# Peptides against a protein of PDB entry 7QUU, part 7

Target 1, 43 residues: chain A of PDB entry 7QUU
Amino acid sequence: DAVEPSVEKEYKKIISFRDTVFEGKHQQFLVPNNVRLKFLRDR

## One batch from the design tools (peptide; made by RFdiffusion4, then SolubleMPNN)

Design b2_p25_2_s4
Fold by OpenDDE base, seed 1:
Structure b2_p25_2_s4 (fold): chain B 43 residues (1-43), chain A 25 residues (1-25)
Amino acid sequence: as target 1 above (43 residues)
Amino acid sequence: LKNLSKEEREKLIKEELEALEEAKK
């Protein structure tokens, strides 16, 4: 089944966060989900 | 980070939406 458009939108934000904040520094960090969600809320 | 499964993605988004809703109260 297709993911709801609202869910897909928020998933893209998580991916953007990962790519911009971590992978953009040429380092990948394992961040707990709750911490990642906090960062997304603060953006 | 590894790619999330569909289930893991939906779980994360649900938790995020819940947290955002609580933050608006």
Scores: peptide ipSAE 0.048, ipTM 0.437, DockQ to the pose 0.067
Fold by OpenDDE base, seed 5:
Structure b2_p25_2_s4 (fold): chain B 43 residues (1-43), chain A 25 residues (1-25)
Amino acid sequence: as target 1 above (43 residues)
Amino acid sequence: LKNLSKEEREKLIKEELEALEEAKK
């Protein structure tokens, strides 16, 4: 079961965005993928 | 923390991307 390349690409963008925001807020922590995705929805 | 399967991850990504696209409209 391979993840579609387009979906994985967008996932990587989400993670990169989250990391950038957290770094900018000086809030670095390990979060589960589901929380990583929800992060953008809640912003 | 339990790692998501590839299938579960893909499902969550699709659902969240859909929700984000809906929120942009």
Scores: peptide ipSAE 0.048, ipTM 0.445, DockQ to the pose 0.137
Fold by OpenDDE base, seed 3:
Structure b2_p25_2_s4 (fold): chain B 43 residues (1-43), chain A 25 residues (1-25)
Amino acid sequence: as target 1 above (43 residues)
Amino acid sequence: LKNLSKEEREKLIKEELEALEEAKK
């Protein structure tokens, strides 16, 4: 199934957020849903 | 994070969009 372009756009924002928050970390962390939702709400 | 399939990415975002709408209430 093809991913809707709007869905892909939001995914990229979440990944960008994760990468920014955990910049310089040796380990990639799963961003908690509450933090991701706050990011999406504030953007 | 593991590389997500297209279906897994779509599922994740739909769940978060749903949770966002619930959080706005």
Scores: peptide ipSAE 0.040, ipTM 0.427, DockQ to the pose 0.059
Fold by OpenDDE base, seed 4:
Structure b2_p25_2_s4 (fold): chain B 43 residues (1-43), chain A 25 residues (1-25)
Amino acid sequence: as target 1 above (43 residues)
Amino acid sequence: LKNLSKEEREKLIKEELEALEEAKK
């Protein structure tokens, strides 16, 4: 099924945050839920 | 996260949004 546009937008924000925090690494990083939730609250 | 299906990505984000709403209570 297609992802809802609003959900996809928030997903892209989280990925952008992860990539900014963990620059130079292409591995999957465990971003703690509290950090992700803080980011979502600030945006 | 790189290899998540569209469905898995949507589920993850919905869970994070739900957790955010619970944290606001």
Scores: peptide ipSAE 0.038, ipTM 0.431, DockQ to the pose 0.073

Design b2_p25_4_s4
Fold by OpenDDE base, seed 1:
Formats: structure tokens, C-alpha cells, sequence
Structure b2_p25_4_s4 (fold): chain B 43 residues (1-43), chain A 25 residues (1-25)
């Protein structure tokens, strides 16, 4: 089943946001990396 | 972008999509 192009763009935004948080580039999340990884894995 | 700002952006995008669907029906 082809995912609609609109939904695929949304998943790309979510993935990019997660990756930026995992890379620690989001200074706004002063959370330990292990807790960051858990929080974004479980959601 | 905080997680809250991201959630709010996604909520607005979902609301705008729902409005477009109602105009195409």
C-alpha cells in the first residue's frame, strides 16, 4: 500500500525532530541521553 | 522547537487537513 505523500511528509518531520533530539542539538531538552532516548522510543 | 510547539504545529496541520477534507466532500 502506497502511503499518501502528505502522510509520508509528516513521518519525515517526526523522524527529523527525533534525530535532532537524539543528536543533542535540541538544547531545550536538558535531559540525560538515556532518558531522551527512552522517552522518544516509547512514543 | 520544543516538544509542545511541535505537538501544537501537528494539531494545526491536522485541523487544516480536516477543513480541506470537508470542502472536498
Amino acid sequence: as target 1 above (43 residues)
Amino acid sequence: LTLEEFKKLREKEAEERERRRRLEE
Scores: peptide ipSAE 0.085, ipTM 0.574, DockQ to the pose 0.049
Fold by OpenDDE base, seed 2:
Structure b2_p25_4_s4 (fold): chain B 43 residues (1-43), chain A 25 residues (1-25)
Amino acid sequence: as target 1 above (43 residues)
Amino acid sequence: LTLEEFKKLREKEAEERERRRRLEE
């Protein structure tokens, strides 16, 4: 299923917020955004 | 993003997941 472009934008914002709030608490794995978006959908 | 904007985005994400589950039933 193709993720709607609106939903993909919201997930990108969620990822950016998470990365900002948890900055320095977790090693920033350079995970591609598509894999990060999959992880958020599988939850 | 504020914390309130994040909470609202998480709420929408939950609503979307619920809609998907209802379409798979």
Scores: peptide ipSAE 0.093, ipTM 0.577, DockQ to the pose 0.083
Fold by OpenDDE base, seed 5:
Structure b2_p25_4_s4 (fold): chain B 43 residues (1-43), chain A 25 residues (1-25)
Amino acid sequence: as target 1 above (43 residues)
Amino acid sequence: LTLEEFKKLREKEAEERERRRRLEE
């Protein structure tokens, strides 16, 4: 499914925000950004 | 993520940005 570029940009912001908030609080699982975007869509 | 969860995450992002701005002033 082609996600609209606007929606994908917003998901990237949420991932960046999440990573910043959880930076140093959890072991950074090196989850690729594309997989992180999928988890945000599938939820 | 539901649309509501997505909106809440964007709101929290905005609140954190505002909080950072207030700490840099």
Scores: peptide ipSAE 0.052, ipTM 0.518, DockQ to the pose 0.028; fails the geometry check
Fold by OpenDDE base, seed 4:
Structure b2_p25_4_s4 (fold): chain B 43 residues (1-43), chain A 25 residues (1-25)
Amino acid sequence: as target 1 above (43 residues)
Amino acid sequence: LTLEEFKKLREKEAEERERRRRLEE
């Protein structure tokens, strides 16, 4: 199933955002992946 | 919080950290 290259580009941005938010300055908090995804949806 | 707002926040935080380093030298 070929994901549209536009949608892949958005997923890569969301993943990079998640990693930058949670693995950078907030690495001190073991935030569950489900809470990370909720944070990205609720803001 | 949008991806653009977050990028701007990270940029401001980088600039502020650079400004602090220059004040500590």
Scores: peptide ipSAE 0.029, ipTM 0.420, DockQ to the pose 0.021

Design b2_p25_7_s2
Fold by OpenDDE base, seed 5:
Structure b2_p25_7_s2 (fold): chain B 43 residues (1-43), chain A 25 residues (1-25)
Amino acid sequence: as target 1 above (43 residues)
Amino acid sequence: KEKEELEKKLREEAIKRLKERVPVR
């Protein structure tokens, strides 16, 4: 059973968000526009 | 079974990587 492409994409986004925010390339509060994390959008 | 193990590994890695850099109080 392959991991659902949706689930793998979500974890890749979390990892990409972590790497981008914590590699010092962005301020600690800047979500990169390419990393649309639905769970970090305040409603 | 392989799907669940791969999802578990991806979750554990994501959580580990988040916890190492965002200490949740």
Scores: peptide ipSAE 0.038, ipTM 0.514, DockQ to the pose 0.039
Fold by OpenDDE base, seed 4:
Structure b2_p25_7_s2 (fold): chain B 43 residues (1-43), chain A 25 residues (1-25)
Amino acid sequence: as target 1 above (43 residues)
Amino acid sequence: KEKEELEKKLREEAIKRLKERVPVR
């Protein structure tokens, strides 16, 4: 049973966002609009 | 079954790592 590639991409993005924000890497996290986590859309 | 377990592990790891680095005071 393959994990839905949508769900795995969302959690990998949460981890990558954490690593980017907390490693002091000011890489603009250009999340393509199609993969914005629902909780990041409501701000 | 393997799908749900991997999704659960990814959630638990993401939450654990967020709590360790963002202590919600």
Scores: peptide ipSAE 0.037, ipTM 0.516, DockQ to the pose 0.039
Fold by OpenDDE base, seed 1:
Structure b2_p25_7_s2 (fold): chain B 43 residues (1-43), chain A 25 residues (1-25)
Amino acid sequence: as target 1 above (43 residues)
Amino acid sequence: KEKEELEKKLREEAIKRLKERVPVR
């Protein structure tokens, strides 16, 4: 199944958030606390 | 304190589920 380009953009934001917050990788993306992780909704 | 700890646990679980669904090589 082709990952919808909307879902791929969400994955990139989450990988960046993971790297910034948990791995100490200083990517300057302030992920706002209200980023609705739409991909965590069980389909 | 309890709300911040709950938010931390929720983030850790979300990341665990993401590592399973998106194995970053």
Scores: peptide ipSAE 0.022, ipTM 0.404, DockQ to the pose 0.129
Fold by OpenDDE base, seed 3:
Structure b2_p25_7_s2 (fold): chain B 43 residues (1-43), chain A 25 residues (1-25)
Amino acid sequence: as target 1 above (43 residues)
Amino acid sequence: KEKEELEKKLREEAIKRLKERVPVR
């Protein structure tokens, strides 16, 4: 009975997202210099 | 049985880790 590899992948993604966002390991999103994040412009 | 226990452990760990770092106000 294989655990549906979908469900394990989702929980692994949640754990990886937590570790990346909240452990202060800024994976520098290589935002191409041309992708100006629009949400930083409303001040 | 083993499949359901592994899914429960992964869910409990993910929820515990999310609640610890993002207190839902």
Scores: peptide ipSAE 0.036, ipTM 0.502, DockQ to the pose 0.032

Design b2_p25_7_s3
Fold by OpenDDE base, seed 1:
Structure b2_p25_7_s3 (fold): chain B 43 residues (1-43), chain A 25 residues (1-25)
Amino acid sequence: as target 1 above (43 residues)
Amino acid sequence: EEEKKELEELREKAREEFRKRVIVR
């Protein structure tokens, strides 16, 4: 039962990073797919 | 629609990686 809240907290960080990357894509920051996947690998 | 599908796939991959990390701990 302690697994879900940790997964949800990390998932919220991925969503927030994604939303910042999407907002950045809308703001002319072409974030390469390699940088999106690097955030998942460096953890 | 393609953005929603890419988002859902990233969500699923993240859930699978977290499940693997939690089962391996």
Scores: peptide ipSAE 0.070, ipTM 0.547, DockQ to the pose 0.191
Fold by OpenDDE base, seed 2:
Structure b2_p25_7_s3 (fold): chain B 43 residues (1-43), chain A 25 residues (1-25)
Amino acid sequence: as target 1 above (43 residues)
Amino acid sequence: EEEKKELEELREKAREEFRKRVIVR
């Protein structure tokens, strides 16, 4: 069982957030880059 | 191409921020 480093799990969450919000698999939100940078800092 | 580069820079910044958080625990 490779314990995926907590870092890699957080990357998967950031990538999934990106794919959900920016690649529009559920809704294309025009999220300003500043809001994206804030989301990455607040986690 | 610029959006891919900005996304890579954001991934690298997140790498550095998470490395800082993991070293502090």
Scores: peptide ipSAE 0.065, ipTM 0.533, DockQ to the pose 0.227; fails the geometry check
Fold by OpenDDE base, seed 4:
Structure b2_p25_7_s3 (fold): chain B 43 residues (1-43), chain A 25 residues (1-25)
Amino acid sequence: as target 1 above (43 residues)
Amino acid sequence: EEEKKELEELREKAREEFRKRVIVR
């Protein structure tokens, strides 16, 4: 069991948090084109 | 590919900061 130094574990958490937050921000709601088209038809 | 390079640079910075903390003990 390679005890990854506490710092490398903290950086992995920061990277995973960044990736999740960036993926959540770059997942601009892919409002399925059908739902977007429904919203535009009901306007 | 660019994201993998940025992740590698962050892992290298993490290792360098760890070396600095271990040497300062």
Scores: peptide ipSAE 0.086, ipTM 0.601, DockQ to the pose 0.024
Fold by OpenDDE base, seed 3:
Structure b2_p25_7_s3 (fold): chain B 43 residues (1-43), chain A 25 residues (1-25)
Amino acid sequence: as target 1 above (43 residues)
Amino acid sequence: EEEKKELEELREKAREEFRKRVIVR
């Protein structure tokens, strides 16, 4: 059983979250609009 | 191509952090 390290699973979630928030390409996470707007404001 | 490179760098960082966590046990 290649237990995919918990870290690789966490990075996959961060990537999928980024793609959802910034690119809107993957609705894998219901990101609230207020969270999306915070990330755009802090840049 | 740039997205593929960024995904590879993120996978490499994940592997390095995993190695650091396994050596501390």
Scores: peptide ipSAE 0.092, ipTM 0.587, DockQ to the pose 0.076

## One batch from the design tools (peptide; made by RFdiffusion4, then SolubleMPNN)

Design b2_p26_1_s1 (from b2_p26_1, 13 letters changed)
Fold by OpenDDE base, seed 2:
Structure b2_p26_1_s1 (fold): chain B 43 residues (1-43), chain A 26 residues (1-26)
Amino acid sequence: as target 1 above (43 residues)
Amino acid sequence: EEEALKLAKELKKLRELREEFEELLK
């Protein structure tokens, strides 16, 4: 079944956002490694 | 239908993840 193009586009945007935030290069903010590791542990 | 439901559940979790990261970066 072909995933609707709208859903796939939203998925790709969320994955790109996730990866950028995990790299700590989201916009002008450097996310500290300890903050990222805390967030990942709470999940 | 099962794949669509799995994808919808994954997208929901990823939206929740995005919101938590957006709040963390405010």
Scores: peptide ipSAE 0.023, ipTM 0.410, DockQ to the pose 0.366
Fold by OpenDDE base, seed 1:
Structure b2_p26_1_s1 (fold): chain B 43 residues (1-43), chain A 26 residues (1-26)
Amino acid sequence: as target 1 above (43 residues)
Amino acid sequence: EEEALKLAKELKKLRELREEFEELLK
């Protein structure tokens, strides 16, 4: 079944955020949480 | 349609997670 392209695009952005947050939970010095959240707000 | 429904449900949960983190970091 085909997923709606707009929904899939938004999902990929949120997955990227989740993964970045997960990495940052172990390595907070690499990507600050405020920068991660800014990425989600601005895109 | 079933895959689209599953993805939409997961997307909703991840939006909720984003909002929780945004509130936590304010």
Scores: peptide ipSAE 0.030, ipTM 0.425, DockQ to the pose 0.181
Fold by OpenDDE base, seed 4:
Structure b2_p26_1_s1 (fold): chain B 43 residues (1-43), chain A 26 residues (1-26)
Amino acid sequence: as target 1 above (43 residues)
Amino acid sequence: EEEALKLAKELKKLRELREEFEELLK
């Protein structure tokens, strides 16, 4: 059975979060934490 | 159905991880 598109969309957002947080710890530019969390919700 | 159940279980863990990161980033 196909996973509901809503669940897949949420999964992609959570993965994008993990990746953004991970990248943001290893990237030289300090993205403000509030902006990272906002970027996730707006993705 | 099995794939949906696997994804749902993974989503739960990833939500928990997200919450931990949200608390860490506050």
Scores: peptide ipSAE 0.025, ipTM 0.429, DockQ to the pose 0.160
Fold by OpenDDE base, seed 3:
Structure b2_p26_1_s1 (fold): chain B 43 residues (1-43), chain A 26 residues (1-26)
Amino acid sequence: as target 1 above (43 residues)
Amino acid sequence: EEEALKLAKELKKLRELREEFEELLK
């Protein structure tokens, strides 16, 4: 089965986000209570 | 086909991770 190019592009963005968070490549900031991750929400 | 199955499994795990983050941020 082939992976849809749109799904693969979204995957790469999510992996980049994950790596930024888990490797500490981001500044410490206060996360507002209304922030939600929308990745893969409709899938 | 094998690459598509690997990606599908990883996407499932990323959905689980999203739910964990959403619970943390409640």
Scores: peptide ipSAE 0.036, ipTM 0.425, DockQ to the pose 0.102

Design b2_p26_1_s3 (from b2_p26_1, 16 letters changed)
Fold by OpenDDE base, seed 3:
Structure b2_p26_1_s3 (fold): chain B 43 residues (1-43), chain A 26 residues (1-26)
Amino acid sequence: as target 1 above (43 residues)
Amino acid sequence: EREAKELAEKLKKLRSLYEEFKKLLE
């Protein structure tokens, strides 16, 4: 079956989140480097 | 189908990472 629209929307949001973290930004604030690097190491 | 299953697994992994990130910023 086709992917449900709700699942696809959530996936796109998480991808956007990932990209903002990689750029060091999230929710209109700069992500501290120690937090960003810790998150990236856990990937 | 196969595409839905693959997306579900990707979503599971990424959601886990998202929750861990939230904990770091809490």
Scores: peptide ipSAE 0.056, ipTM 0.551, DockQ to the pose 0.372
Fold by OpenDDE base, seed 4:
Structure b2_p26_1_s3 (fold): chain B 43 residues (1-43), chain A 26 residues (1-26)
Amino acid sequence: as target 1 above (43 residues)
Amino acid sequence: EREAKELAEKLKKLRSLYEEFKKLLE
């Protein structure tokens, strides 16, 4: 079924961000494991 | 539509987690 382009675009951005966090890095910052685990609990 | 609704719900959950994550990194 058709999905609103704006909604899908935002979803993709969040998924991309999640994947980056899973790798343990966000930009120049090392993401602490406890923070990563909390954010990634619903994968 | 069903797919759109499901995606919206997923987005809502992930957005909430994202905002929480941002707070933890502040």
Scores: peptide ipSAE 0.074, ipTM 0.577, DockQ to the pose 0.419
Fold by OpenDDE base, seed 5:
Structure b2_p26_1_s3 (fold): chain B 43 residues (1-43), chain A 26 residues (1-26)
Amino acid sequence: as target 1 above (43 residues)
Amino acid sequence: EREAKELAEKLKKLRSLYEEFKKLLE
């Protein structure tokens, strides 16, 4: 029943990334709106 | 086990989105 730590960590990373994209900013660059909107539409 | 499976499915979907995102940035 317990979630594997590695799976949980990976999930959290992807969620964090998704949320970063939603905000329109990435650590290294501003996410282009067209890319951001595509990503958000598909989620 | 159920929770782990559900999380794995969510991860699979999100991984696909992540890969698409990376591809869009190429």
Scores: peptide ipSAE 0.061, ipTM 0.558, DockQ to the pose 0.364
Fold by OpenDDE base, seed 1:
Structure b2_p26_1_s3 (fold): chain B 43 residues (1-43), chain A 26 residues (1-26)
Amino acid sequence: as target 1 above (43 residues)
Amino acid sequence: EREAKELAEKLKKLRSLYEEFKKLLE
């Protein structure tokens, strides 16, 4: 089924950010491991 | 639509995580 483009766009943006954090490198900063793990933990 | 609902729920969860992450970086 079709998904609303705006919703999918936002989802992809957050996924991209998450994956960048997972690598420990963000465009602006190096992500500390403890912060990275807290963000990546399922909630 | 089932797929739209599923994606919306995933987005809701990820948005929450994103906002919490931003707070951790403050």
Scores: peptide ipSAE 0.067, ipTM 0.554, DockQ to the pose 0.391

Design b2_p26_1_s4 (from b2_p26_1, 15 letters changed)
Fold by OpenDDE base, seed 3:
Structure b2_p26_1_s4 (fold): chain B 43 residues (1-43), chain A 26 residues (1-26)
Amino acid sequence: as target 1 above (43 residues)
Amino acid sequence: DEEALELAKKLKKLRSLYEEFLKLLE
């Protein structure tokens, strides 16, 4: 089902934050594996 | 919608982890 545009905006922020911090794509800090956000996978 | 509810749950979990992360940086 289509999600609301506002929800999509929040999703993009979540993904950006995930990629930067919790998935290590643009990480500035060492993130242990036990704190990585496995539930925030892209669809 | 189910997808919106799922995303809201993910956001809640993300917020919790973000708050913990900020506490470690304080």
Scores: peptide ipSAE 0.038, ipTM 0.474, DockQ to the pose 0.246
Fold by OpenDDE base, seed 2:
Structure b2_p26_1_s4 (fold): chain B 43 residues (1-43), chain A 26 residues (1-26)
Amino acid sequence: as target 1 above (43 residues)
Amino acid sequence: DEEALELAKKLKKLRSLYEEFLKLLE
């Protein structure tokens, strides 16, 4: 079945979050290496 | 739909982590 647009939007937000936190790069902050959520890499 | 339920559970966990992280930035 087609994923609802709301679910897809939330998924994209979560993936963007994952990538941002894993990479430690964001427009507003730099994530220290010891704070990066590496365990989200494959989630 | 078991697959949809499993995905929803995974997304809920990730969303919770996202929300906690956002709170740390406030």
Scores: peptide ipSAE 0.038, ipTM 0.469, DockQ to the pose 0.375
Fold by OpenDDE base, seed 5:
Structure b2_p26_1_s4 (fold): chain B 43 residues (1-43), chain A 26 residues (1-26)
Amino acid sequence: as target 1 above (43 residues)
Amino acid sequence: DEEALELAKKLKKLRSLYEEFLKLLE
């Protein structure tokens, strides 16, 4: 099913943020594993 | 569209988390 371009753009932005924070690309702070919610998984 | 609805629900939750983390980074 086609997702609207605006929604897809927002999704990509949020996924990029997720990856930056939760994949350890941000070294200034550690995000606890219990804060990593299951819905943060990619489609 | 069930897929679009499910995506919208995920986006709502993720947006809230994103906003909270942006506040933390200020």
Scores: peptide ipSAE 0.042, ipTM 0.489, DockQ to the pose 0.333
Fold by OpenDDE base, seed 1:
Structure b2_p26_1_s4 (fold): chain B 43 residues (1-43), chain A 26 residues (1-26)
Amino acid sequence: as target 1 above (43 residues)
Amino acid sequence: DEEALELAKKLKKLRSLYEEFLKLLE
């Protein structure tokens, strides 16, 4: 089914940012475990 | 479209988390 391009684009941006942080590319940032778990649950 | 509606609901939740996450990075 067709998904609205604007909504999909924003979703992909948020997911990409999250994944980049969790891949260790932003290790200088302290990411709380509760935030990580919330992102995983809502994905 | 049901798929678009479901994605929009997920986006709303993740956007809220993203905004809170950005505040932690300030």
Scores: peptide ipSAE 0.048, ipTM 0.504, DockQ to the pose 0.441

Design b2_p26_4_s1
Fold by OpenDDE base, seed 5:
Structure b2_p26_4_s1 (fold): chain B 43 residues (1-43), chain A 26 residues (1-26)
Amino acid sequence: as target 1 above (43 residues)
Amino acid sequence: IDVRKLYEELAETLGISVSELRKILK
């Protein structure tokens, strides 16, 4: 079955926040450089 | 889509609990 709209919405919210954090917009959260670099390479 | 898995992985990366992450995302 297709992904439920609510699940898709929640997914997008998580991904959006993740991307924001990994881009360094939330300095309160320390993201390991190796994770950040992988993120940048994968997108 | 396994949303729970995403929460767990992200929370782990950020060094916070899933509960705290859920509060942040509201």
Scores: peptide ipSAE 0.632, ipTM 0.907, DockQ to the pose 0.413
Fold by OpenDDE base, seed 3:
Structure b2_p26_4_s1 (fold): chain B 43 residues (1-43), chain A 26 residues (1-26)
Amino acid sequence: as target 1 above (43 residues)
Amino acid sequence: IDVRKLYEELAETLGISVSELRKILK
């Protein structure tokens, strides 16, 4: 079934921010290396 | 899509509260 537009917008915001942080564009946030490496491997 | 679960998982990974994460993403 179709996802509600508001839910889709929230999802996109979370994913965009996550990707930015995990790529190291926000140095104030510490991401464990094991999580970062898995992210890079899975994408 | 379970947005709540995504907030919780990301907040936990970053060591911040879900409330703080919501403010950042506002």
Scores: peptide ipSAE 0.633, ipTM 0.907, DockQ to the pose 0.407
Fold by OpenDDE base, seed 2:
Structure b2_p26_4_s1 (fold): chain B 43 residues (1-43), chain A 26 residues (1-26)
Amino acid sequence: as target 1 above (43 residues)
Amino acid sequence: IDVRKLYEELAETLGISVSELRKILK
């Protein structure tokens, strides 16, 4: 089951932004420490 | 891939609405 190109594009945008925020590049968005730590451990 | 679910989960984590998140991501 192939993923549609438009869906893949949106996915990549969301993941890219998520990673940027969780890495602390957008400090106006407060991410709980437990969520941040889990992200860092699981990637 | 459930993109809607990803928007909802991330918006919830950031404490913003899905609409605001969509505006940020264009």
Scores: peptide ipSAE 0.634, ipTM 0.908, DockQ to the pose 0.380
Fold by OpenDDE base, seed 4:
Structure b2_p26_4_s1 (fold): chain B 43 residues (1-43), chain A 26 residues (1-26)
Amino acid sequence: as target 1 above (43 residues)
Amino acid sequence: IDVRKLYEELAETLGISVSELRKILK
């Protein structure tokens, strides 16, 4: 069935933040290089 | 969508608690 609007909103918020961090905007957050490289390669 | 698992996975990757991540994303 359809995803609840509130759940979809939370999902988008998490993904948006994840993408920002993995792209290197928030450098205070340490992301393993293998994870970062996979993210950049797969998108 | 399992939002809880997304919080847990991302928090683990960033080395912070889920509660900290929720505060950031409030």
Scores: peptide ipSAE 0.632, ipTM 0.907, DockQ to the pose 0.398

Design b2_p26_4_s2
Fold by OpenDDE base, seed 4:
Parts: structure tokens; sequence; C-alpha cells
Structure b2_p26_4_s2 (fold): chain B 43 residues (1-43), chain A 26 residues (1-26)
């Protein structure tokens, strides 16, 4: 499926942010262990 | 993929507003 460049850019940004935060690599956000572990398990 | 839905779900998980999340991501 074709995706508009602007939407694709936004998608990549939010996914990158999500991955960083939920992996526990973002200092501003402390993600609960259950959320982190679920995220890691779902990958 | 619905990007707006993704923003909403992530914001909810972090306990912040979508507006706050958008500010963080610039």
Amino acid sequence: as target 1 above (43 residues)
Amino acid sequence: VDVNKLYQEIAETLGISVSELRKILK
C-alpha cells in the first residue's frame, strides 16, 4: 500500500519514540515493568 | 496504519495527552 511521505514520516517518528520509551531507554518516562515486558514479548 | 490512533494509545500508556506527545516529538 502506498503511504503519503508526510504520514510515513510521522509513523516512523512515533514508532521510534515508542520503541525507545517502552524498552526503557528514555529518561523522561518510567514505563511500568508489565508494560515494558509485554512490549518486548509482543515483538 | 492509523497514526492518530497510535499517538492516542501511546499517550494513554504514558499518562499524557496527545498534545503533550506531539510537543515532545516536535
Scores: peptide ipSAE 0.671, ipTM 0.913, DockQ to the pose 0.418
Fold by OpenDDE base, seed 2:
Structure b2_p26_4_s2 (fold): chain B 43 residues (1-43), chain A 26 residues (1-26)
Amino acid sequence: as target 1 above (43 residues)
Amino acid sequence: VDVNKLYQEIAETLGISVSELRKILK
């Protein structure tokens, strides 16, 4: 099953944002330490 | 992949609405 291009585009955008924020690189948002650490550990 | 579910989970984690998150990502 091929993923539609529009859905794939959205997916890539949100994942990129998630990665940036959960790594603590986004200046606007604070992520709880437990979430950040789990994210960094699981990747 | 459920993109909408992913938006919801991230928005909740950040303490913002999905609408605000969509505005950020345009």
Scores: peptide ipSAE 0.671, ipTM 0.913, DockQ to the pose 0.394
Fold by OpenDDE base, seed 1:
Structure b2_p26_4_s2 (fold): chain B 43 residues (1-43), chain A 26 residues (1-26)
Amino acid sequence: as target 1 above (43 residues)
Amino acid sequence: VDVNKLYQEIAETLGISVSELRKILK
């Protein structure tokens, strides 16, 4: 089944946020180094 | 894709509520 456009937009938004935060680029959030490094390694 | 589950997992990782996360993302 195809993903509905509205759901796809929401998905893209949350993924973009996740990527920004877990790369350490979001100033409002401190991500632990172990989480950041795991994210960078696993992608 | 279960977007709600993804919100929950990310919120948990960041130590915030899903409601706060939704407010951040509008």
Scores: peptide ipSAE 0.670, ipTM 0.913, DockQ to the pose 0.439
Fold by OpenDDE base, seed 5:
Structure b2_p26_4_s2 (fold): chain B 43 residues (1-43), chain A 26 residues (1-26)
Amino acid sequence: as target 1 above (43 residues)
Amino acid sequence: VDVNKLYQEIAETLGISVSELRKILK
């Protein structure tokens, strides 16, 4: 199914947030090192 | 793309609820 614009917008927001947090750029949240390292390796 | 699943996985990783995550993202 084609992704609706609203879903696409929500998707982009959560991905942007994920990228920021998992890179360790959001000090409010602690991301486990294994998750961070995997994220950085796999992107 | 399953956005809800993505929210769930990220929320779990951060130790917060999906509802809290939604509040953060407005």
Scores: peptide ipSAE 0.671, ipTM 0.913, DockQ to the pose 0.416

